# Designs tried in a protein design run: peptides against a protein of PDB entry 7AE7. Part 57

Target 1, 321 residues: chain A of PDB entry 7AE7
Amino acid sequence: KVYKDLREFLEVLEQEGQLIRVKEEVNPEPDIAAAGRAAANLGKNQPAVFFEKIKGYKYSVVTNVHGSWQNHALMLGLDKNTSTKDQFYELNRRWDKFPVPPNVVKREAAPCKENVIDKDINLFEILPLYRINEQDGGFYISKASVVTADPEYPDDFNKLNVGTYRIQVKDRDRVGIQALAMHDIAVQLEKAEAENKPLPIAITIGNNPLVTFMASTPVGYNQNEYEFVGALQDGVPMDIVKSDLYDHLYVPAGSEVVLEGHIIPRVRTVEGPFGEFPGSYSGARLQCEVKIDRITHRTNPIFENLYLGIPWTEIDYLMAL

## One batch from the design tools (peptide; aimed at target 1 P28 F139 G272)

Design b2_p22_5_s2 (made by RFdiffusion4, then SolubleMPNN; from b2_p22_5, 11 letters changed)
Fold by OpenDDE base, seed 4:
Formats: C-alpha cells, sequence, structure tokens
Structure b2_p22_5_s2 (fold): chain B 321 residues (1-321), chain A 22 residues (1-22)
C-alpha cells in the first residue's frame, strides 16, 4: 500500500485498529497530552490518537501517527504484525531503489492548495496549537517537514532539503526554528546570511507518513528526501507541487498545511524551553526566526503533531531505523 | 534575562491563543 497523504494513512490506521478517535470536545491542555499518554500505556500496539474537536479551535489534531512498530509496518504498506527485523529488511531493500524522482503535479491537482491565506495570517486560526509538555515555553510544531534549498544553487533539485526541526510559535505569523549546524538547513542558512538575504522556506504539516519519516532521516546534502520517499514506496513516485512563493521549493502535494515564508537573516530570538524527553527540558537559547508570508491548506486541515509523553515517544520510532 | 524573555514569550503566546479562540 502507498499513501498519497496523511488522510489515506489515518484511514488505514483506523481500519487496522491503530487509531483512537476522540469524538468528544477536549481542552488543548491537558487533554491532548493526557490522552497521548493513556494511548502509550496500552503497550506495544500504541495507536495514533485523533482529536475531532478541540475547545476554541475549528480543526482537528492527530498525534502518535508513527508511535509504534505496528504503525511503522503499516507506513511501509506491510502487515501491522510484521516483525521489526522484516521491516528493517524491507526498508533496506527499498532504500537501494534510490533515486525514485517525484511527480511534479499541477497546482490545481494538489490538495494542499485548496485554500490560500496571504493576508492577516494567524497560525492559531489554522492550527489547534497546544502545549505538548506542561512547562514548554510555548506552542510547538514538532512534526513538520521543512523544505529549503541551496541559495547558490536554487535550481539543483538534489540540494533541496526536507528536514524535521523544532519549531516554536512566536507570533500570529512568526515561528522560531532550531537549525542545528549538523543539518543541511544550517549550511543553506549560512549562505543566505553571509549575503544578509532571507532564506526561502516552506514548513509542511500533515504529510504522507514516508515524507515525515524521511524528513527525520539524515541523508547526503546532494540527496533529495523525496527521491528516497519514492524508493521507500517500492518505486512509486510521490507527488510534489511547486510552492506558491518560490519556484525552487516543492512541497508534498497532499500536505494538510503549508506555511511559506523566509528565515529572517541575522536575527536570533529566544526559543524554548521544550520537553524533548520525559521530565527533561532543552534549555532556552537564541534561534532563527521565520516570517510566514503565505499559507496554503486543505479544507478542514488536520494538525499532525508529535507525541512526547512517557518512554517510547513517537520520535523513538521515527529514529529507530 | 533569558528566563524573563521566556516568560514574556509564553505569556504572549497565551494572549495570542485566547484572542484567536472561537
Amino acid sequence: as target 1 above (321 residues)
Amino acid sequence: SLAEQVAEQRARQEELRESARI
């Protein structure tokens, strides 16, 4: 099975008994995190948790999408009871199919383009933002696939980077981003900042589960994560679409929400703390800031966010392979 | 201080959330 988007994957998770649907209205805090912890306590078969109604918000949240070996097997289109050994074998077999170039679809064929916001941007109107951990310094977008390019080689598709970074909401139209020196985004940002230029960015939320997986998987600077997604789809290309603001940035066609903007050059603002581990917080530090200039989104967008609760967090499964 | 900036940021985010509630 190959998934075009998050919705197709959530449908399969629900069919396989790997998704809990919370239909009653919940409070952003503490109910989202509490329900995630309760789901994690169900043992090895940790389901995704889908919140249909969040008090004060229009749209839904889903967490723990990658939060089990069963969900990981299903992501690969395998039986949910496939052993970790066999999942690893299949992953490696498919990895050798790289590169599988993506299909570039037309704007009108991309679900992420159903709605556009280009004025009066307010992230809180589009994303049901909540504190993942009680003592977080704010609201985090922790499961975004962030698209950037080399500003010296913007047309080199092999240098297009899709990565996962810690993103803190800063204002209605601004986010902080943790760009670590070991990540390809830091190389690209350094080049832009050397010239005091903005770095174009697209922050994509609610993707094909293999996009999210590859965005969390380190690859070479001259390797495109979308070409690995096609490999992991056993040779089926994924669908991408050109961003609205930038000709050189491509986003997953099926993204629930796309935040298009730029990293502000040579600006650093306070970011953190964030509860990366149970009972442990990454300290606050100065980090990059992104201005959001345009949003595109699916109708009734689903906010996919990371579950960080008890031992065996969702990130442990994303990084386990 | 960095701690004061964190507190101010957290308070600002709560205000923003409340202002966007439906």
Scores: peptide ipSAE 0.515, ipTM 0.927, DockQ to the pose 0.852
OpenDDE base, seeds 1, 2, 3, 5: peptide ipSAE 0.493, 0.488, 0.517, 0.507; ipTM 0.922, 0.920, 0.928, 0.926; seeds 2, 3 fail the geometry check

Design b2_p22_5_s3 (made by RFdiffusion4, then SolubleMPNN; from b2_p22_5, 12 letters changed)
Fold by OpenDDE base, seed 4:
Structure b2_p22_5_s3 (fold): chain B 321 residues (1-321), chain A 22 residues (1-22)
Amino acid sequence: as target 1 above (321 residues)
Amino acid sequence: SLAAEVEEQRARQEKLREEARV
């Protein structure tokens, strides 16, 4: 099974008994985190949790999408009871199919382009933002696949980077981003900042689960994560579409929300704290700031966000591969 | 102080959320 988008994957998770649908209205805090913890306590077969109604918001939240070995098996299109060993075997077998170039679809064929916001941008109107951890310094977007390119080689598709970074909401149209030196985005940002230029960025939310997986998997600077997604789809290309603002940035065609903008050059603002681990908070530090200039989104967008709870975090499963 | 800036940012985000409430 190959998934075009998050919605197809969520449908399979629900069919396989790996998704809990919460139909009653919940409070952003503490109910989202509490329900995630309750789901984690169900043992090894941790389901995704889909919240249909969040008080004060229009749209839904899904969490813990990658939060179990069953969900991982299903992501690979395998039986949910496939052993971890067999999942690794299949992952490695498919990895050797790299590169599988993506299909570039037309704008009108991309679900992520159904709606456009290019003025009066307010992230809180599009994303049902909540505190992941009780003592977080604010609201985080923690499962975004962030697209950037080499500003010296913008037309080199092999240098297009799709990564996962900690993103804190700062304003209606601004987010902080953690661009660590070990990530390809830091190399690209350094080049832009050397010239005091903005770095173009697309922050994509609610993707095909293999996009999210590959965005969390380190690859070479001259390797495109989308070409690995095609490999992990057993040779089936994924669909991408050109960003609205930038000719050189491509986003998953099926993204629930795409935040297009730029990293502001040579600006650093306070970010944090964030509970990266249960009971442990990363300290506040100065980090990069992104201005959001345009949003595209699917109708009734689903906000996919990370589950961080006891005893297991969703990151534990994403990093275990 | 860094701590004061964190609290200011937190308060700002809470205000923005309340302003966007439906």
Scores: peptide ipSAE 0.562, ipTM 0.934, DockQ to the pose 0.847
OpenDDE base, seeds 1, 2, 3, 5: peptide ipSAE 0.556, 0.560, 0.567, 0.560; ipTM 0.932, 0.934, 0.936, 0.933; seed 3 fails the geometry check

Design b2_p22_5_s4 (made by RFdiffusion4, then SolubleMPNN; from b2_p22_5, 8 letters changed)
Fold by OpenDDE base, seed 5:
Structure b2_p22_5_s4 (fold): chain B 321 residues (1-321), chain A 22 residues (1-22)
Amino acid sequence: as target 1 above (321 residues)
Amino acid sequence: SLEEQVAEQRARQEKLREEARI
């Protein structure tokens, strides 16, 4: 089984009993985190949790999409009861199929292009933002696949980077991003900042689950994560579409929300704290700031965000590979 | 201070959320 988008995956999770649907209206705090913890307490077979209604918001939230070995097996299109050993074996077997180049689809065929916002941008109108942890310095987008390119080689598709970074909402049209020196985005940003130029960026939310997985998996600087997604789909190419603002950035065709913008050169603002693990806050630091210049989104976009409750967290499953 | 900046940022984000509430 291959998934085009998050919605096809959520449908399979629900059919397999690996998704809980919360139909009643919930408060952003504490109910989202509390319901996530309650679901995690159901044992090793932790389901995704889909919140249909969040008080004060128009759209839905889903959490814990990658939060179990069952969900991981289903992501690979395997039986949910496939052993961890057999999942690793299959993952390694498929990894050797790299590269599998993606299909570039037309704009009209890309669900992420159904709606456009290019003025009066307000992230709070599109995303049901909430505090993941009580002591967080703000609202986080913690499960985005962030697309950047090498500004020296913008047309080199092999240098197109899709990564996962901690993103804090700062304003209606601004986010902070944690670009650590060990990340490929930091190399690209250094090149842009040397010339005092903005770094083009696309922050994609609610993707094909293998895109989210690969964005969290370290690969070589000259290796494209989308070509690994095709490998992990057992040789079936994924669908990508050109960004609206940048000729050299491509996003998943099925993304729920795409935030297109730029990292502001040589600007650093306070970001954090964020509770990456229960009881462990990474301290506040000066971090990069992104201005959002355009949003594209699916009709009734689903906000996929990371579950950071009691172990085992989604981070543990995304990084355990 | 960094702590004051964090507090100010948190307060700002809460205000923005309230303003966007339906």
Scores: peptide ipSAE 0.554, ipTM 0.935, DockQ to the pose 0.835
OpenDDE base, seeds 1, 2, 3, 4: peptide ipSAE 0.536, 0.529, 0.555, 0.544; ipTM 0.931, 0.929, 0.935, 0.933; seeds 2, 3 fail the geometry check

Design b2_p22_6 (made by RFdiffusion4)
Pose (drawn by RFdiffusion4):
Structure b2_p22_6 (pose): chain A 313 residues (1-149, 158-321), chain P 22 residues (1-22)
Amino acid sequence: KVYKDLREFLEVLEQEGQLIRVKEEVNPEPDIAAAGRAAANLGKNQPAVFFEKIKGYKYSVVTNVHGSWQNHALMLGLDKNTSTKDQFYELNRRWDKFPVPPNVVKREAAPCKENVIDKDINLFEILPLYRINEQDGGFYISKASVVTANKLNVGTYRIQVKDRDRVGIQALAMHDIAVQLEKAEAENKPLPIAITIGNNPLVTFMASTPVGYNQNEYEFVGALQDGVPMDIVKSDLYDHLYVPAGSEVVLEGHIIPRVRTVEGPFGEFPGSYSGARLQCEVKIDRITHRTNPIFENLYLGIPWTEIDYLMAL
Amino acid sequence: TLEEEVKEQLEKVKKLREETWE
């Protein structure tokens, strides 16, 4: 099976006993992060945890989506009990199907274009943002796929919420931004960027894939789907930016020129906090989202947690 | 210091979130 969006994958997870629904209202901190750690601590058949009610917020949160070999196998469309080695072999075989060009769809057909917010941008009205770890510098979006511009790149970068319509980003960790970053800052011009949240599991998996192999990213997702192309749609504001047609939330924005502010600290996969450093800020110019969006976020702590599954094979 | 600024950012974000609830 192939998943057009996060919601089909969550449906499969729930049918397979790999998704737990938390119906009672929970506080943002530390409840969501604590549940994410506990789900990771179950050791075997760790499920995704779905929080339907978060105090003071309108929408829902899902965590630990990738955080088990069962979830990982279901992401690949295999039986949930497929051994880790066999999943490795299936990924090795599909790796060679690269490239599979994506299908570009019309705006009216992309679920991520159901709702538009073009003014008075407020991330909190859409995303139930919360603190992941006690010493984090802020509320983080820890599982976004970021699109920048065959020269289109998708990657995962930790995003700290700074204001209702502003976030932080480590721009010098996106090694295609950095030639256009010099030109843009030297000429005081903005650099367009797209932040996608709540995606097809293979899109997130591809976004965590090593940069050393300069693939075409979306064409790699079609390979992981064993030859089935993925659907992408043009962003509202920037014609050279394409996002997954099924994303729950799309934040279209730009990197603010000549602005460096304190970002962090935040958790890193080796199990420790990073330090606080001066990093770039991104202004959100537009939000498009599906009706009743789901905030797919990720808990990070002492290994093994969900990030290890996203990096393993 | 960077430590003070980090604390201030967290408190600002919490305040902004509480104002959105209103």

Design b2_p22_6_s1 (made by RFdiffusion4, then SolubleMPNN; from b2_p22_6, 9 letters changed)
Fold by OpenDDE base, seed 4:
Structure b2_p22_6_s1 (fold): chain B 321 residues (1-321), chain A 22 residues (1-22)
Amino acid sequence: as target 1 above (321 residues)
Amino acid sequence: SIEELVKEQREKQEKLREEAMK
């Protein structure tokens, strides 16, 4: 089984008993985090949690999509009860198929292009933002696949980077992004800032689960994550589409929300703290700031966000294999 | 201070959310 988007994966999770649907209206705090923790306590088969109604918001939230070995097996198109060992062997077998180039689809064929917002941008109108942890310094987008390119080699597809970075909402049309030296985005940003130029960026939310997985998996600077997604799909190419603002940036065709903009050169603003681990918060520091210039989104977009619970966090499953 | 900036940022975000929910 190959998934074109998050929605196809959520359907399979629900069919396999790996999705809890919360139909009653919930408060952003504390209900989303509390329900996530409760679901994590259900034992070894931690389901995704889908919140249909959030008070004050129009759209839905889903958490813990990758939050179990069962969900990980299903992501690979395997039986949900496939052992961790067998999942590992299958992952490695498929890894050797790299590279599998993606298909570039036309704009009209890409679900992420169904709706466009290019004026009066307000992230709170599109994303049901909430505090993941009680003491977070703000609202975080913690499970986005962020697309950037090398500004010196913008047309080199092998240098196109799809990564996962901590993103804090800063304003209606501003987000902070944690770009550490170990991240490929930091190399690209350094080149842009040397010339005092903005770095083009596309922040994609709610993707094919293998895109999210690969965005969280370290690869070489000259390796494209989309070509690994095709490999992990056992040789089936994924679908990507050109971003609206930039000819050299490509996003998953099925993304729920795409935030297009730029990292503002040589600007640093406070970011954090964030509860990366239960009971442990990162310190606040000065980080990069992104201006959002355009949003494209599917009708009734689903906000996929990270669950952080005890004893295992969702990130543990994303990084375990 | 960083602590003051964090506080201000948090207050700003809460206000923005309240405005968006109206």
Scores: peptide ipSAE 0.544, ipTM 0.932, DockQ to the pose 0.834
OpenDDE base, seeds 1, 2, 3, 5: peptide ipSAE 0.527, 0.529, 0.536, 0.526; ipTM 0.928, 0.928, 0.931, 0.928

Design b2_p22_6_s2 (made by RFdiffusion4, then SolubleMPNN; from b2_p22_6, 10 letters changed)
Fold by OpenDDE base, seed 5:
Structure b2_p22_6_s2 (fold): chain B 321 residues (1-321), chain A 22 residues (1-22)
Amino acid sequence: as target 1 above (321 residues)
Amino acid sequence: SLEELVKEQREKQEKLLKEAQK
């Protein structure tokens, strides 16, 4: 089984008993986090949690999509009861199929292009934002696949980077991004800032689960994460589409929300703190700031966000590979 | 101070949330 988007994966999770649907209206805080914790306490088979109605917002939230070995098996199109050992074996087998180039689809065929916002941008109208942890310095987008390119080699598809970074909402049309020196995005940003130029960026939310997985998996600077997604789909190419603002940036065709913009050169603003682990907060620091210039999104977009409530968080499953 | 900046940012974000929920 191969998934085109998050929605196809959520359907399979629900069919397999790996998704809990919360139909009652919830408060963004503390109910989302509380319900997530309650679901996680149901045992080792932690389901995804889908919140249909959130007070004050129009759209839904899903958490804990990658939050179990069962969900991980299903992501690979395997039986949900496939052992961890067999999952790793299959991952390694498929990894050797790299590279599998993606299909570039037409704009009209890309669900992420169904709606466009290019003026009066307000992230709160599109995303049901909430604090994941009580002591967080703000609202976080914690499970985005961020697309950037090398400013010196913008047409080199092998240098296109898809990574996961901590993103804090700063304003209606601004976010902070944690770009650490060890990340590929930091290399690209350094090149842009040396010339005092903006770095083009596309922040994609609610993707094919293998995109999210690969964005969280370190690869070489000259290796494209989309080509690994095709490998992990056992040789089936994934679908990508050209960004609206930039010729050299491609996003997953099925993304729920795409935030297109730029990292402002040589600007640093306060970001954090964020509770990456229960009882452990990464400190506040001066970090990069992104201006959002354009949003494209599916009709009734689903906000996929990270669940951090209990030991064995989604981060542990995403990084344990 | 960094703590003051964090506080100011949090207050700003809470205001934005309240405005969006109207």
Scores: peptide ipSAE 0.388, ipTM 0.884, DockQ to the pose 0.772
OpenDDE base, seeds 1, 2, 3, 4: peptide ipSAE 0.258, 0.294, 0.301, 0.299; ipTM 0.821, 0.849, 0.852, 0.853

Design b2_p22_6_s3 (made by RFdiffusion4, then SolubleMPNN; from b2_p22_6, 11 letters changed)
Fold by OpenDDE base, seed 5:
Structure b2_p22_6_s3 (fold): chain B 321 residues (1-321), chain A 22 residues (1-22)
Amino acid sequence: as target 1 above (321 residues)
Amino acid sequence: SLAEEVARQRAKQEKLREESMK
């Protein structure tokens, strides 16, 4: 099984008993985190948790999409009970199929383009933002696939980077992004900042699960994550579409939400903390700031966010493969 | 201080959420 988008994957998770649907209205805090922990405590077969109704918000949240070996097996189109060993074997087998170039679809064929917001941008109207941890410095978008390019070689598709970064909401149309020196985005940002130019960016939320997986998997600077997604789909290309603001940035065609904007050059603001550290400000640092200039989204967008609450967090699963 | 700035930003974000929920 190959998935076009998050929704197709969630359908399979639900069919396979790997998704819990919370139908009653919940509070952003503490209910989302609490319900996630409760679901995780049901056993080792940790399901995704889908919150249909969040008080004060229009749209839904899903967490823990990658939060179990069963979910990872299903992500690969395998039986949910496939052993970890066999999952690794299959992953490695498919990895050797790289590169599998993506299909560039027309704008009208891309679900992520169903709706456009280009004025009066307010992230809180599109994303049901909540505190993942009580001591967090704010609301985080923790499972986005962030698309950037090399400003010196913008037309080199091999240098297109899709990565996962810690993103804190700062304003209605601004986010902080943790771009560490070890990240490919930092190389690209350095080039832009050397000329005091903005770095174009597309922050994509709610993707094909293999996109999210590859965005969290280190690859070479001259390797495109989308071409690995095709490999992991056993040779089936994924669908991408050109961003609205930038000719050289491509986003997953099926993204639930796409935040298009730019990293403001040579600006650093306090970001963090993020984590379970009562009374601690460890992890707060000066980080980059992104201005959101345009949003495209699917109708009734699903906010996929990272589950953090118990040992073997979703991050642990993403890094384990 | 860093702590003061964190607190300020946190309060700002909470206010923005409250305004958006009305």
Scores: peptide ipSAE 0.576, ipTM 0.936, DockQ to the pose 0.839
OpenDDE base, seeds 1, 2, 3, 4: peptide ipSAE 0.550, 0.565, 0.580, 0.563; ipTM 0.930, 0.934, 0.940, 0.935; seeds 1, 2, 3, 4 fail the geometry check

Design b2_p22_6_s4 (made by RFdiffusion4, then SolubleMPNN; from b2_p22_6, 9 letters changed)
Fold by OpenDDE base, seed 5:
Structure b2_p22_6_s4 (fold): chain B 321 residues (1-321), chain A 22 residues (1-22)
Amino acid sequence: as target 1 above (321 residues)
Amino acid sequence: SLEEQVREQREKQKKLLEESQK
């Protein structure tokens, strides 16, 4: 089984009993976090949690999509009861199929292009934003696949980077991003900032689960994460589409929301704190700031966000392999 | 201070949320 988007995966999770649907209206805080913890307490077979109605918002939230070995097996198109050993074996077998180049689809064929916002941008109108932890410094987008390119080699597809970074909402059209020196995005940002130029960026939310998995998996600077997604799909290419603002940036065709913009050169603003682990907060630091210039999104977009409850957290499953 | 900046940011985010829910 191969998934084109988050929605196809959520359908399979629901069919397999690996998704809980919360139909009652919830408060963003504390109900999302509380319901996530309650689901995690159901044991090792932790389901995804889908919130249909959130007070004060129009759209839905899903959490804990990667939050179990069953969900991980289903992501690979395997039986949900496949052992962790067999999942690892299959992952390694498919890894050797790299590279599997993606299909570039036309703009009109990409679901992420169904709607466009290019003026009066307000992230709160499109995303049901909430604090993941009570002590967080703000609202976080914690499960985005962030697309950047090398400013010196913008046409080199092998240097196109798709990574997961901590993103804090700063304003209606601004986010803070944690770009650590060890990340490929930091190399690209350094090149842009040396010339005092903005770094083009696309922040993609609600993707094919293998895109999210690969964005959280370190690869070589000259290796494209989309070509690994095709490998992990057992040789089936994934679908990508050109960004609206930049010819050299490609996003998953099925993304629920795409935030297109730029990292502002040589600007640093306060970001954090964030409760990355239960009982531990990363301190506040000066981090990069992104201006959002354009949004594209599917009709009735689903906000996929990270579940950070009692261990095992969703991040533990994303990094376990 | 960094602590003051964090407080100001939290207050700003709260206002943005309140405005978006109207």
Scores: peptide ipSAE 0.308, ipTM 0.855, DockQ to the pose 0.801
OpenDDE base, seeds 1, 2, 3, 4: peptide ipSAE 0.298, 0.291, 0.057, 0.304; ipTM 0.848, 0.843, 0.689, 0.854; seed 3 fails the geometry check

Design b2_p22_7 (made by RFdiffusion4)
Pose (drawn by RFdiffusion4):
Structure b2_p22_7 (pose): chain A 313 residues (1-149, 158-321), chain P 22 residues (1-22)
Amino acid sequence: KVYKDLREFLEVLEQEGQLIRVKEEVNPEPDIAAAGRAAANLGKNQPAVFFEKIKGYKYSVVTNVHGSWQNHALMLGLDKNTSTKDQFYELNRRWDKFPVPPNVVKREAAPCKENVIDKDINLFEILPLYRINEQDGGFYISKASVVTANKLNVGTYRIQVKDRDRVGIQALAMHDIAVQLEKAEAENKPLPIAITIGNNPLVTFMASTPVGYNQNEYEFVGALQDGVPMDIVKSDLYDHLYVPAGSEVVLEGHIIPRVRTVEGPFGEFPGSYSGARLQCEVKIDRITHRTNPIFENLYLGIPWTEIDYLMAL
Amino acid sequence: SAEELEEFYQRNKELNQEAADE
């Protein structure tokens, strides 16, 4: 089976006993992060946890989506009990199907274009943002796929919420931004960027894939789907930016020129906090989202947690 | 609900400020 969006994958997870629904209202902190740690602590058949009600927010949160070998196998379309070695072999075989060009769809057909917010941008009205770890510098978007511009790149970068319509980003960790970053800052011009949240599990998996192999990213997702191309759609504001047609939330924006502010600290996969450093800020110019969006976020702590599964094979 | 959402936003701003003061 191939998933057109996060919602089909969550359906499969729930049918397979790999998704737990929390119906009672929970507080943003520390409840969501504590549940994410506990789900990771179950050790075997760790499920995704779906929070339907978060105090003070309108929408829902899902966590630990990738955080088990059962979830990982279901992401690949295999039986949930497929051994880790067999999943490795299946990934090794599909790796060679690269490239599989994506299908470009019309705006009216992309679920991520159901709702548009073009003014008075407020991330909190869409995403139930919360603190992941006690010493984090702020509320984080820890599982976004970021699109920048065969020269189109998708990657995962931690994103700290700074204001209703502004976030932080480590721009010098996106090694295709940094030739256009010099030109843009030298000429005081903005650099377009797209932040996608709530994606097909293979899109997130591809976004965590090592940068050393300069692939075409979306064409790699078609390979992981064993030859089935993925659907992408052009962003509203920037014609050279394409986002997954099924994303729950799309934040279209730009990197603000000549602005460096304190970002962090935040957790890193080796199990420790990073330090606070001066980093770039991104201004959100537009939000498009599916009706009743789902905030797919990720807990990060002492290994093993969901990030280890996203990096393993 | 709006007042509670405002509190979470202010909480986030407080955290950012604490990180900036360090």

Design b2_p22_7_s1 (made by RFdiffusion4, then SolubleMPNN; from b2_p22_7, 14 letters changed)
Fold by OpenDDE base, seed 5:
Structure b2_p22_7_s1 (fold): chain B 321 residues (1-321), chain A 22 residues (1-22)
Amino acid sequence: as target 1 above (321 residues)
Amino acid sequence: MEKEREEIIKKNKERVEKAAAA
C-alpha cells in the first residue's frame, strides 16, 4: 500500500491496532508526554497516540507515528508483523529504484493548500504547541520536513533538500532552527549569508510517513529526497506542489501544515535547551532564526510531533533504518 | 510535587488503558 498523506497512514494504523485514539480533552502539558509514556509501556507494539482534543487549542496532536517496527512495516505497505530483517531487505530492494521523480500537482489538487494565512500569523492558532520535556526551553516542532534549495542553483531539483531539524518556536511568527555544519541546509545558508540574502524555507508538518522517514535519512547533496520516497513506494511517484512564495520550493501535496518563510541572514538568537534524550539536554546555543511569512494548511490540521520517552524514543526507529 | 506527579502518571495510564481497550 502507498500513502498519499498522514491521514491515510493513521487510518491504516488504527485498523491494524497500531494507534490509540484519546477522545477526551487533555492538557497539552503534562498529559501528551505522560500519555505517550503510558502508551509505550502497554507492550511491544508501541502504538501511535492520537489526541483528538487539546485544551486551549482547536486542533489535534499525533505522536509516536514511527515509534515501532510494526509501524515501520506498515509504512512500507508490508504486514505489521514483518521482521526487521525483511523490512531491511525490502528497503534495500526499493532503494535501487532511485530516482523515481515525483508528480508535480496543481495547486487546486493539493490538500495542503485548502487554507491560507498570509497576515496576523500566529503559530499558536494553527499548532497545539507544548513542551515535549518538562525542562525544555520552549515549544518544539521536532518532526517537520524542512525544504530548502541551493541559492546559486535554485532551479536544480537535485539540490532541493528535505531535512529534519530541531525547531524551537520563538514567537507567533518566528522559529529558531538548528542548522549544523554537517547538514545540507547549512551549505545553502552559507551561500545565502555570503551575499547577505535570506534563505527561502518551507517547514512542512504532518506528511506521508515516507517523507518524514527520508527527511531523517542522510542522502547526497545532489540527490532529492522525494525521488527516494518514490523508490521506497516501490516505484510509485509521490505528489508534490509548488510553494506559494517560491517558484523553486516544492512541498508534499498532502502536508497538514506548511510554514513558508525565510532564514534571516547573519542573525543568531538563543535556542534551547532541548531534552533530546531523557536526562540529556543539549545546551542553549545561538541558532538561526526563521521568519514565517505565509501558512497553508489542511482543514482541521493534525500536528504530528516526535515522541520522546522510555523505553524507546521515536527517533531511535527513524535513525535505525 | 511528587504526589502531583504520581497522580498525573496514574491518570494518564488509566486514560491510555481505557483508550486501548475501546
Scores: peptide ipSAE 0.456, ipTM 0.915, DockQ to the pose 0.026
OpenDDE base, seeds 1, 2, 3, 4: peptide ipSAE 0.439, 0.456, 0.436, 0.417; ipTM 0.910, 0.914, 0.909, 0.904

